# Ledger of designs, part 182: peptides against a protein of PDB entry 9IZ0

Target 1, 345 residues: chain A of PDB entry 9IZ0
Amino acid sequence: ITCLGSNGHTYKQLVKGGNDDLRQDAVMEQVFEQVNGFLRSYRKTSQRNLSMRTYKVIPLALKTGVIEWVQDTIPLGEYLDSAHKVYHPKEWSLSTCRKLIAEKQMEDLETRLKVYDLVCRHYRPVFRHFFLESYADPVQWFTTQTNYARSTAVASVLGHVLGLGDRHGQNILIDKTSGEVIHIDLGIAFEQGKKLPVPECVPFRLTRDVVDGMGITGVEGVFRRCMEFTLETLRREEDSLLSVLEVLRYDPLFSWLISPLRRMKKQKMQLENFNQPESGNITTDASRDPKIQRNNVSGESEAERAILKVRQKLSSTLSVEASVGELIRIAQDPSYLALMFCGWS

## One batch from the design tools (peptide; made by RFdiffusion4, then SolubleMPNN)

Design b2_p19_5_s2 (from b2_p19_5, 9 letters changed)
Fold by OpenDDE base, seed 1:
Structure b2_p19_5_s2 (fold): chain B 345 residues (1-345), chain A 19 residues (1-19)
Amino acid sequence: as target 1 above (345 residues)
Amino acid sequence: SEREREERILKLMEELEKE
């Protein structure tokens, strides 16, 4: 729909029906706006215009809301699939890579590492071309690449601290005007991604293509420094951030747990992305709902555990540099990336 | 080179980030 704003401008809005998680998105966007307030309050972050890109989410009902249509964006995964076909037309398709990783998903780590290495050799990074294609002017090219590295750094720290999951290439938008990243579909937070059928093992997405977009310095330039400044700001504002999260503990509409329905839907989407539609009657034998005993772990005890994990991630036991160094190391470790659904790009 | 271009502009941005 198109809505008239209070400023007299018309905005395109996506009316999303059937998404029980719009409240989760709206709450996470509110947390990001508070964090953006913290980032504006400190010289090191404000001078660099560090922010988590947000979008307006208005939940209207349990399954209905209005999402701001983010104009001039492309999903990272859509760009990468298209660019890889252009720049590496003789390499493997994304579907071939996914199939090989899926066929070995139940194998040992050594086998999965061998398959991951094989996939990496036949699916090379291309994301640097986004900036080279889009920006002929050197200053504009560099400004947008810098904005990308900065926004990715903020999103990486926040994604780790808040335990954001489901950070696949379709849930990360690239702003074509600024080069900034926009994270969408925020309903998997507080480490609930570890409860997915393919558990998330990395603190944030820092795949080879995510790094290739940072230019020749990779993670050792603007990205590392902006992660450090962001983490320094969040450590300073720990009590303020925890106070924001404590308000959510009492929100009866906020779920600290991934819904069984969302888990099943994500499982199905993961499996469907592996199976080409061979015309076989997949009898959905819905009968093996494993009675995962819903231990009635009260929503309160999960909220308390989530807040405790946020506090632990903000601990000053290690320096900012040491903490960021370890996060970058883990996020790029083949031993974790080989376990991911799409850790190669 | 593309590298020398990136290094020159990185220096310029680091100078602008120090002001």
Scores: peptide ipSAE 0.021, ipTM 0.503, DockQ to the pose 0.012
Fold by OpenDDE base, seed 3:
Structure b2_p19_5_s2 (fold): chain B 345 residues (1-345), chain A 19 residues (1-19)
Amino acid sequence: as target 1 above (345 residues)
Amino acid sequence: SEREREERILKLMEELEKE
């Protein structure tokens, strides 16, 4: 829909209806605005204009809401698929890579690593070309690549700390004006993605293409340092952040439990990312959900566990540098990336 | 060249990160 604002400006808005509960997304955007307050208050992060890019989410009902239409954006995965066809037309298609990973999904780690390596050799990174082709001016190219590395660093720390799951190329937008990343579809938070049939094993998305967009320094430039400053700020503001999350513990609009519908939707998305859309009526016989014991884990017990996990991730037991170094290592580890539905791009 | 552009960026990045 297009709405006329009280300021006389027209705003495009996406009305989501049906099965998408936008309340989780709206709450996560509110948490990001609080974190952006902390980043603005701390010298090391404020000097670098570090922020999580937010977008407006207005929940209207249990399953209906309005989302701000983010102008001048492209999904990372849409850009990468298009760019890969242009720059590497002799390499494998994304569908071929997905098929090979899917066919070996049930194999041992050694076999999956061999398949991942094979896919990586036939599907090379291209995301550096986004900056090269979009920005003719050297200063704009530099500024946008820096903004990308900075925003990716903030999103990576927040993604880890808040346990944001399902961060794939279709739910990461690139702002074509600033080079910043915008994370959308925040329906999985606080490590709820680890409860999926294909558990999320990485702390954030740091695939070869995500790194290729950082330019020649890769992770060792702006990205690492901005992760360190972001984590240092979050450790400093631990009590403030935990107080914000404790308010959400008692928010009746926030669900600490993944809804069965969201779980099924994310399971389908994980499976559809492996299978070509052959038109076959796979009657998803909903009956064979293995009776994972309904341990009556109250929403309160899950909230307490989630807050405890945030506290553990903010622990000062390791230096900021050591903690960031380990996160970067794990996020790039082939042993985890080979287990993902799309760990190669 | 792309490489000269990358080297200029590296230098500017190092300068922006020393501030």
Scores: peptide ipSAE 0.018, ipTM 0.539, DockQ to the pose 0.014; fails the geometry check
Fold by OpenDDE base, seed 4:
Structure b2_p19_5_s2 (fold): chain B 345 residues (1-345), chain A 19 residues (1-19)
Amino acid sequence: as target 1 above (345 residues)
Amino acid sequence: SEREREERILKLMEELEKE
């Protein structure tokens, strides 16, 4: 739809209908706007124009909402699938890679590492080509690649601290004008991604293609430094950030837990994305263990655990440099990436 | 075909698991 704003400007809006509760997305976007306030207040982050890209989410009902249309964007996964076919036409298809990872999903870590390495050798990074194709001017190329590394650093720190899950290539948009990343579908937060059928083991998405987009320096330069400055800002504003999260504790519309329905929907989407036939038995096991959810952990106790976990991630026990160094190491560790739904790109 | 390619890859993986 197109809406006329009270300011006389016309805005394109996406009406999202179905089973997606946009209330969680709206709340996370509000948290990002508060964090963007903190990033603007500190010289180290403000001088670099560090921000989480946000979009307006207006929940209309339990299953419907209006999302601000992000113009001039492409999903990272859509670009990568297209670019791999162009630059590496002799390599494996994305479907082949997904199938092999899925077939060995129940195997030991050693077997999964062998499969991951094999997939990596037959599916090479291509995301550097996004910048080379889109920007003929060297200054625009360098500026957009720098903006990408900066925005990815902010999103990585925030994604870790807030425990954002489901960070697959369709939930990360690339702005074709600025090179910035835009995270969408924010409904899996506070480490609830660990409760997915394929548990999330990394603090944020730092796959080979995500790194390839940073250019020749990879993680060593703009990305690492911008992560350090972002984490330093969040540690200084810990009490302010926790106060924002405490307001969400009293929001009856915010769910600190992944709903069984959302878990089942993500399970189905994961199975469909692996081209695995719905074996009717796998859909039943998601229904069979209501017993582990029958521990009546009050929604209040889960909010308190989530807030405590945010505080722990903001701990000053390690230096900012040491903390960022460890996060980057873990996010790139093959032992974690081999366990992921799509850890190779 | 893509299927014949997948079957060859699966065989190569089974060979690499035996080493």
Scores: peptide ipSAE 0.020, ipTM 0.455, DockQ to the pose 0.107
Fold by OpenDDE base, seed 2:
Structure b2_p19_5_s2 (fold): chain B 345 residues (1-345), chain A 19 residues (1-19)
Amino acid sequence: as target 1 above (345 residues)
Amino acid sequence: SEREREERILKLMEELEKE
């Protein structure tokens, strides 16, 4: 829809209906706006204009809402699929890579690492070309690539601290004007991504293409330093951030747990993305839902565990540099990426 | 309403920033 603002400007909005719970997205965007307040208060982050890119979410009902249309954006995964066909036309298709990873999903780590390496050699990074194609002026090129590295650093720290899941290439938008990343579909938070059919094993998305977009310095330039400044700010504002999350503890509409329906939807989407022929008898043997004991784990007990995990991630036991170094290491570790649905791109 | 709840959350967050 297009809305006329009180300022006389027209704004495009996306109306989502049906099964998407936008309340989770709206709450996470509010948390990001607060964190952006913290980032503006500290000299080290403010001088670099560090922020999480936000978008407006207005939930209208349990399953309906309005989302701001993010102008001049492209999904990372859409760009990468297109660019890979242009720059590497003799390499494997994304579908071939996905199929090989899926066929070996139940194998040992050594076998999965060999398949991951094989896929990586036949599907090379291309995301550097986004900046080279889009910005003919060297100053604009450098500025937008810097903005990309900065925004990715902020999103990586926040994604780790808040335990954001489902960070696939369709849930990460690139702003074509600024080079900044915009994270969408925030409905998997507080490490609930570990409960997906393919568990998320990395703290944030730092795949080869995500790194390729940072240019020649990769993670060792602007990205690492901006992660450090962001984490330093969040550690200083720990009590403020925890207080914001405690407000959510008392929100009976906030879901601290991924719903069984959302798990099933993600499982179906994963199967469809593998082009597995519909072998008809997917008996939804809903009977092998392991008796996850309906321990009446009150929503309060899950909220408390989530807040405790946030506090643990903000711990000053390690230096900021050591903590960021370990996060970057884990996020790039083939032993984790080989276990992911799409860890190679 | 859900909107009144969002406004309340936003207000609580703004109050927590002032302490």
Scores: peptide ipSAE 0.000, ipTM 0.240, DockQ to the pose 0.009

Design b2_p19_5_s3 (from b2_p19_5, 11 letters changed)
Fold by OpenDDE base, seed 1:
Structure b2_p19_5_s3 (fold): chain B 345 residues (1-345), chain A 19 residues (1-19)
Amino acid sequence: as target 1 above (345 residues)
Amino acid sequence: SEEERLRRILELMEKLRRE
């Protein structure tokens, strides 16, 4: 829909209908807005204009809401698929890579690492070309690449701290004007991504293409430093951040757990992205509801556990540099990336 | 000029290093 704002400007908005609770997204966006307040208050983050890019989410009813249409964006995965076909037309298709990883999903780590390495050799990074193609002016190129590295650093720290899951290339938008990343579909948080059929093992997305977009310094430039400053800010504002999360503990409509329906939907999407639609009427007889013993872990106990994990991630036991160094190492570790749905790009 | 563009890039890089 297009809405006329009180300022006389027309805004495109996405009306999302369906089983996704936009309240989860709206709450996470509110948390990001509070964190953006902390980032603006701290000199080291404020000087760099560090922020999590947000979008407006207005939940209207159960399963309906309005999402701000983020103009001039492209999904990272859409750009990468298109660019890879242009720059590496003799390499494997994304579908071929996905198929090979899926065929080995139940194999041991050694086999999965061999397949991951093979896929990596036949699907090379291309994301540097986004900046080279889009920005002919060297100042614009440098500025946008810097904005990308900065925004990715903020999103990586926040994604880790809040345990944000489902960070595939379709849930990460690139702003074509600023080079900043915009994270969408925030309904898998507080490490609920570990409960997916393909468990998320990395703290945030730092695949080869995500790094290729940072330019020649990769993670060792703006990205690492901006992660450090962001984590330093969040450690400083730990009590403020925890207080924001405690408000959510008492929100009866906030889900600390992935819904069974959302889990099944994500499972289906993960499986369907592997199978070309052969026209077979797979009547998925929905009758085999595995009796997942709803251990009535009270929503309160899950909230408490989530908040405790956030506190643990903000611990000052390690230096900021050591903590960021370990996060970057884990996020790039082939032993974790080989286990992911799409860890190569 | 290209030189002025390079200078602005270097100034931005140096600003980003000092920041």
Scores: peptide ipSAE 0.019, ipTM 0.500, DockQ to the pose 0.011
Fold by OpenDDE base, seed 5:
Structure b2_p19_5_s3 (fold): chain B 345 residues (1-345), chain A 19 residues (1-19)
Amino acid sequence: as target 1 above (345 residues)
Amino acid sequence: SEEERLRRILELMEKLRRE
C-alpha cells in the first residue's frame, strides 16, 4: 500500500497478512528502541552513533499488520548473488553450493567440513564490492563501510543477547545511503533458531561476505571495538534490559516459542529453496488450521528460561574483550558454519 | 585534490583508531 502523508510525502507500506506474528516483530522493535536509548546515553557508544536500525511495525490483528517499507535498501543475499555472478562468473552458483551442502546435511562433521571448504573455494566473498561500486567518493566509501561495520557490530551483540535467529541474507537489509544493516523478520528470538530443521549454531551471522564488507581490517578494528562498546553498554544496563523483557513475560500475546506453523513454513522454504529459484510469490494457502493443541507449557516458564539466558549472556564472568573475542571466534568457526544452511556467504 | 581526500581518509582512520 502507498499512503500519502499529511506532509505530502508518499510512504510505501507492506501489509502483511496470514501466519506471520507481527506482534513479535513490533515487540522486538520496541526492545531495540530501548537499547538505542542505552546506546545514546553512554559516551563510548553515543560518540560513534551506535544504534540498532529499526523500522515501524503496527500490528492490526492477531496475524495482520502494517510494516514500514524501508526505502533505499537491498537484501544482503540479493546483492551477494548478483555481485558474485559479476565478479566471479566462473565460480559455482549459489544454487550449486546450496545443493552440495544439503546433500551432505545428514553426514558427519568431517564430511560436512570437507564440503564446506570445497564450496568456499568455489564461492569467494564479494561484499567489499558493494562499497567500492556504490560510493565513488573515497570519504563516502570509508564512512559507509565504517557505518556498516558499526551497525553489524551492534546487531551482532544485540542479536546474540536476545538470541535472534533466522539471520539469512534475505532478513538482513543494507541501507544504500548509509551502509547500515537493518534486520527484519524478528519472529525467531530467544534461541528458537536452534529449534529450526537446520539448527542455528552461530551467535550471529559473521560469514565470509559479512566480513569482506568490513574491508581490509575484517573483524579487527571498528567491528570488534564496536562489539565491545555495545556489550559494555548492555552489561551496564542489564537490569533495565531485563525489566523491559519482564514486561513482555506477562504479555499473553507474546510468544517466547517459535510457532509450529512458522517452523513448518521455514521447513518448507528450506526444502523448496533446494529446487526453485527465489520466486517470492509462494502464497501458501494456509486454510488448514490444524487445531494445534497449545500444550500449555506455561509461556511464563519459557519466558523465565529466556530471561535467564539473556542474564547469562550479559554476565561479567569474562571481560568484554574476552567475551567478544569468543563470540567472533565461534561465529567464524568452520565447525559451526559448515552446519548452517548458508554458512559460506 | 586526490591527496587531500587521502589525507582526510587517513585522519578519519586515525580518529576511528583513537576512538
Scores: peptide ipSAE 0.021, ipTM 0.470, DockQ to the pose 0.011; fails the geometry check
Fold by OpenDDE base, seed 3:
Structure b2_p19_5_s3 (fold): chain B 345 residues (1-345), chain A 19 residues (1-19)
Amino acid sequence: as target 1 above (345 residues)
Amino acid sequence: SEEERLRRILELMEKLRRE
């Protein structure tokens, strides 16, 4: 839909109907707005305009709502697929890479690492070209690349701390005007992505293309420092952040568990991407499985476990620098990336 | 000049690297 604003401008909005739980997305956006408040309150983060980019989500009826249309954006994965065909036309197709990784999904780590390395040699990073193509002015190029590294750093810390899973190239938008990242489809939080058929193995997405977008300094420039400042801010505001999450613990509208429907949708999407034949007997046995009562008791226990994990991730046992260093190491580790659905780009 | 533009970029890069 298109709405006329009070300022005389027209705004596009996406009306979603159906099985998508927009309440989860709306709650996560509210958590990000609180975190953005913390980031604005501290000099080190405010001077750099560090923020998680948010979008407006208005949940309406059950599984329906209005989402802000984020204008001037492109999905990271859409850009990368197009750019790889342009810059590396002799390299392997994305479909070939996916097939080879999928064919080895059940193999040992050593075999999966060999296949990952082989894919990486035949599918090189291209995301630096986004900034080079989009910004002919070198000041704009540098500003947008810096904004990208800053926003990716904030999103990476928040993604780790809040356990945001399923951070693939189709749910990361790039703002073509600012270079900032916008994370969409926030229905997998608090490490629920580890329960997927292909589990989330990394704390955040820091693939070769995500790093290539940071330019010549890679992770060792703006990105690392902005992660450190963001984590320092979140550690200082630990009690404030935990208090926000405790409110969500008692929100009857918030699901601490991945919905069975969303799990099935993601499972189907993973299976389709792996070219695994649909074993046809997904009988929609709408049977009254007494799991509904187990889901509430499991929800409170999952909320408690989630809050405990957030507290552990905010622990000051390691320095900010050591913690960020370890997160960057793990997020780039081939032993984790080789286990991912698409860890090579 | 293109050179002065490059110099301003390098100065901005160095400023942002020191920040």
Scores: peptide ipSAE 0.017, ipTM 0.478, DockQ to the pose 0.011
Fold by OpenDDE base, seed 2:
Structure b2_p19_5_s3 (fold): chain B 345 residues (1-345), chain A 19 residues (1-19)
Amino acid sequence: as target 1 above (345 residues)
Amino acid sequence: SEEERLRRILELMEKLRRE
């Protein structure tokens, strides 16, 4: 739809109808706006204009809402698939890489690491080309690449602290004007990504292509320092952030847990992305619904557990530098990336 | 309504930001 604003400007908006719970997205966007307040108040983050890019979400009903159309964006995964075909036309297809990783999903870590390394050698990073192609002026190139590294650092810290899941290349938009990242589909938070059919084992997405976009310094310099300043701000504002999350504890419509329906939908999408249309009757005998003990884990107990995990991630037991160093290490560790659905790009 | 509830969450968050 196109809406006419009170300012006389027309805004394109996406109406989502169906099974998407936009309430969680709307709540996470509001948490990001509060965090952006903290980032603006702290000198080290405000001087660098550090922010999480936000978009407007207006839930209209249980399954219907309006999402702001983010202009001049492209999904990271769409750019990477296109660019990889251009720059590396002799390398493996994304579908070939996915198939090889899936075929070894039930194997030991050593076997999965060998397959991951093999895939990495046949699917090289290309995301640096986004900046080289899009920005002919050296100042614009440097500015947009810096904005990308800054934006990715903020999103990485927030994604870790809030336990954002489902950070695949279609849920990360790149702004073609600023180089900033926009995270979408925020319906997996508070480490519920660990409950997916392929568990998420990394704190945030820091794959080889995400790093290649940072330019020659990779994670060193702008990205690392901006993660440190962001984490320092969040540690300083811990009580304020926890108070914002406590408001959600008393929200009876906020889901601290991934719904069984959303879990099944993600499982189906993961399976469909691997199935070439061989007509084999995979009777997924849906009859072994494992008795998910409806432990009446009160929504309150899961909220308390989620808030406790946020507090633990903001702990000052380690320095900011040590904490960021460990997060960067884990996010790039092949032993975790080899376990992911798409850890190579 | 769900909209009134979101507005109330927003108002609470804005209040917590001012304290």
Scores: peptide ipSAE 0.020, ipTM 0.396, DockQ to the pose 0.009; fails the geometry check

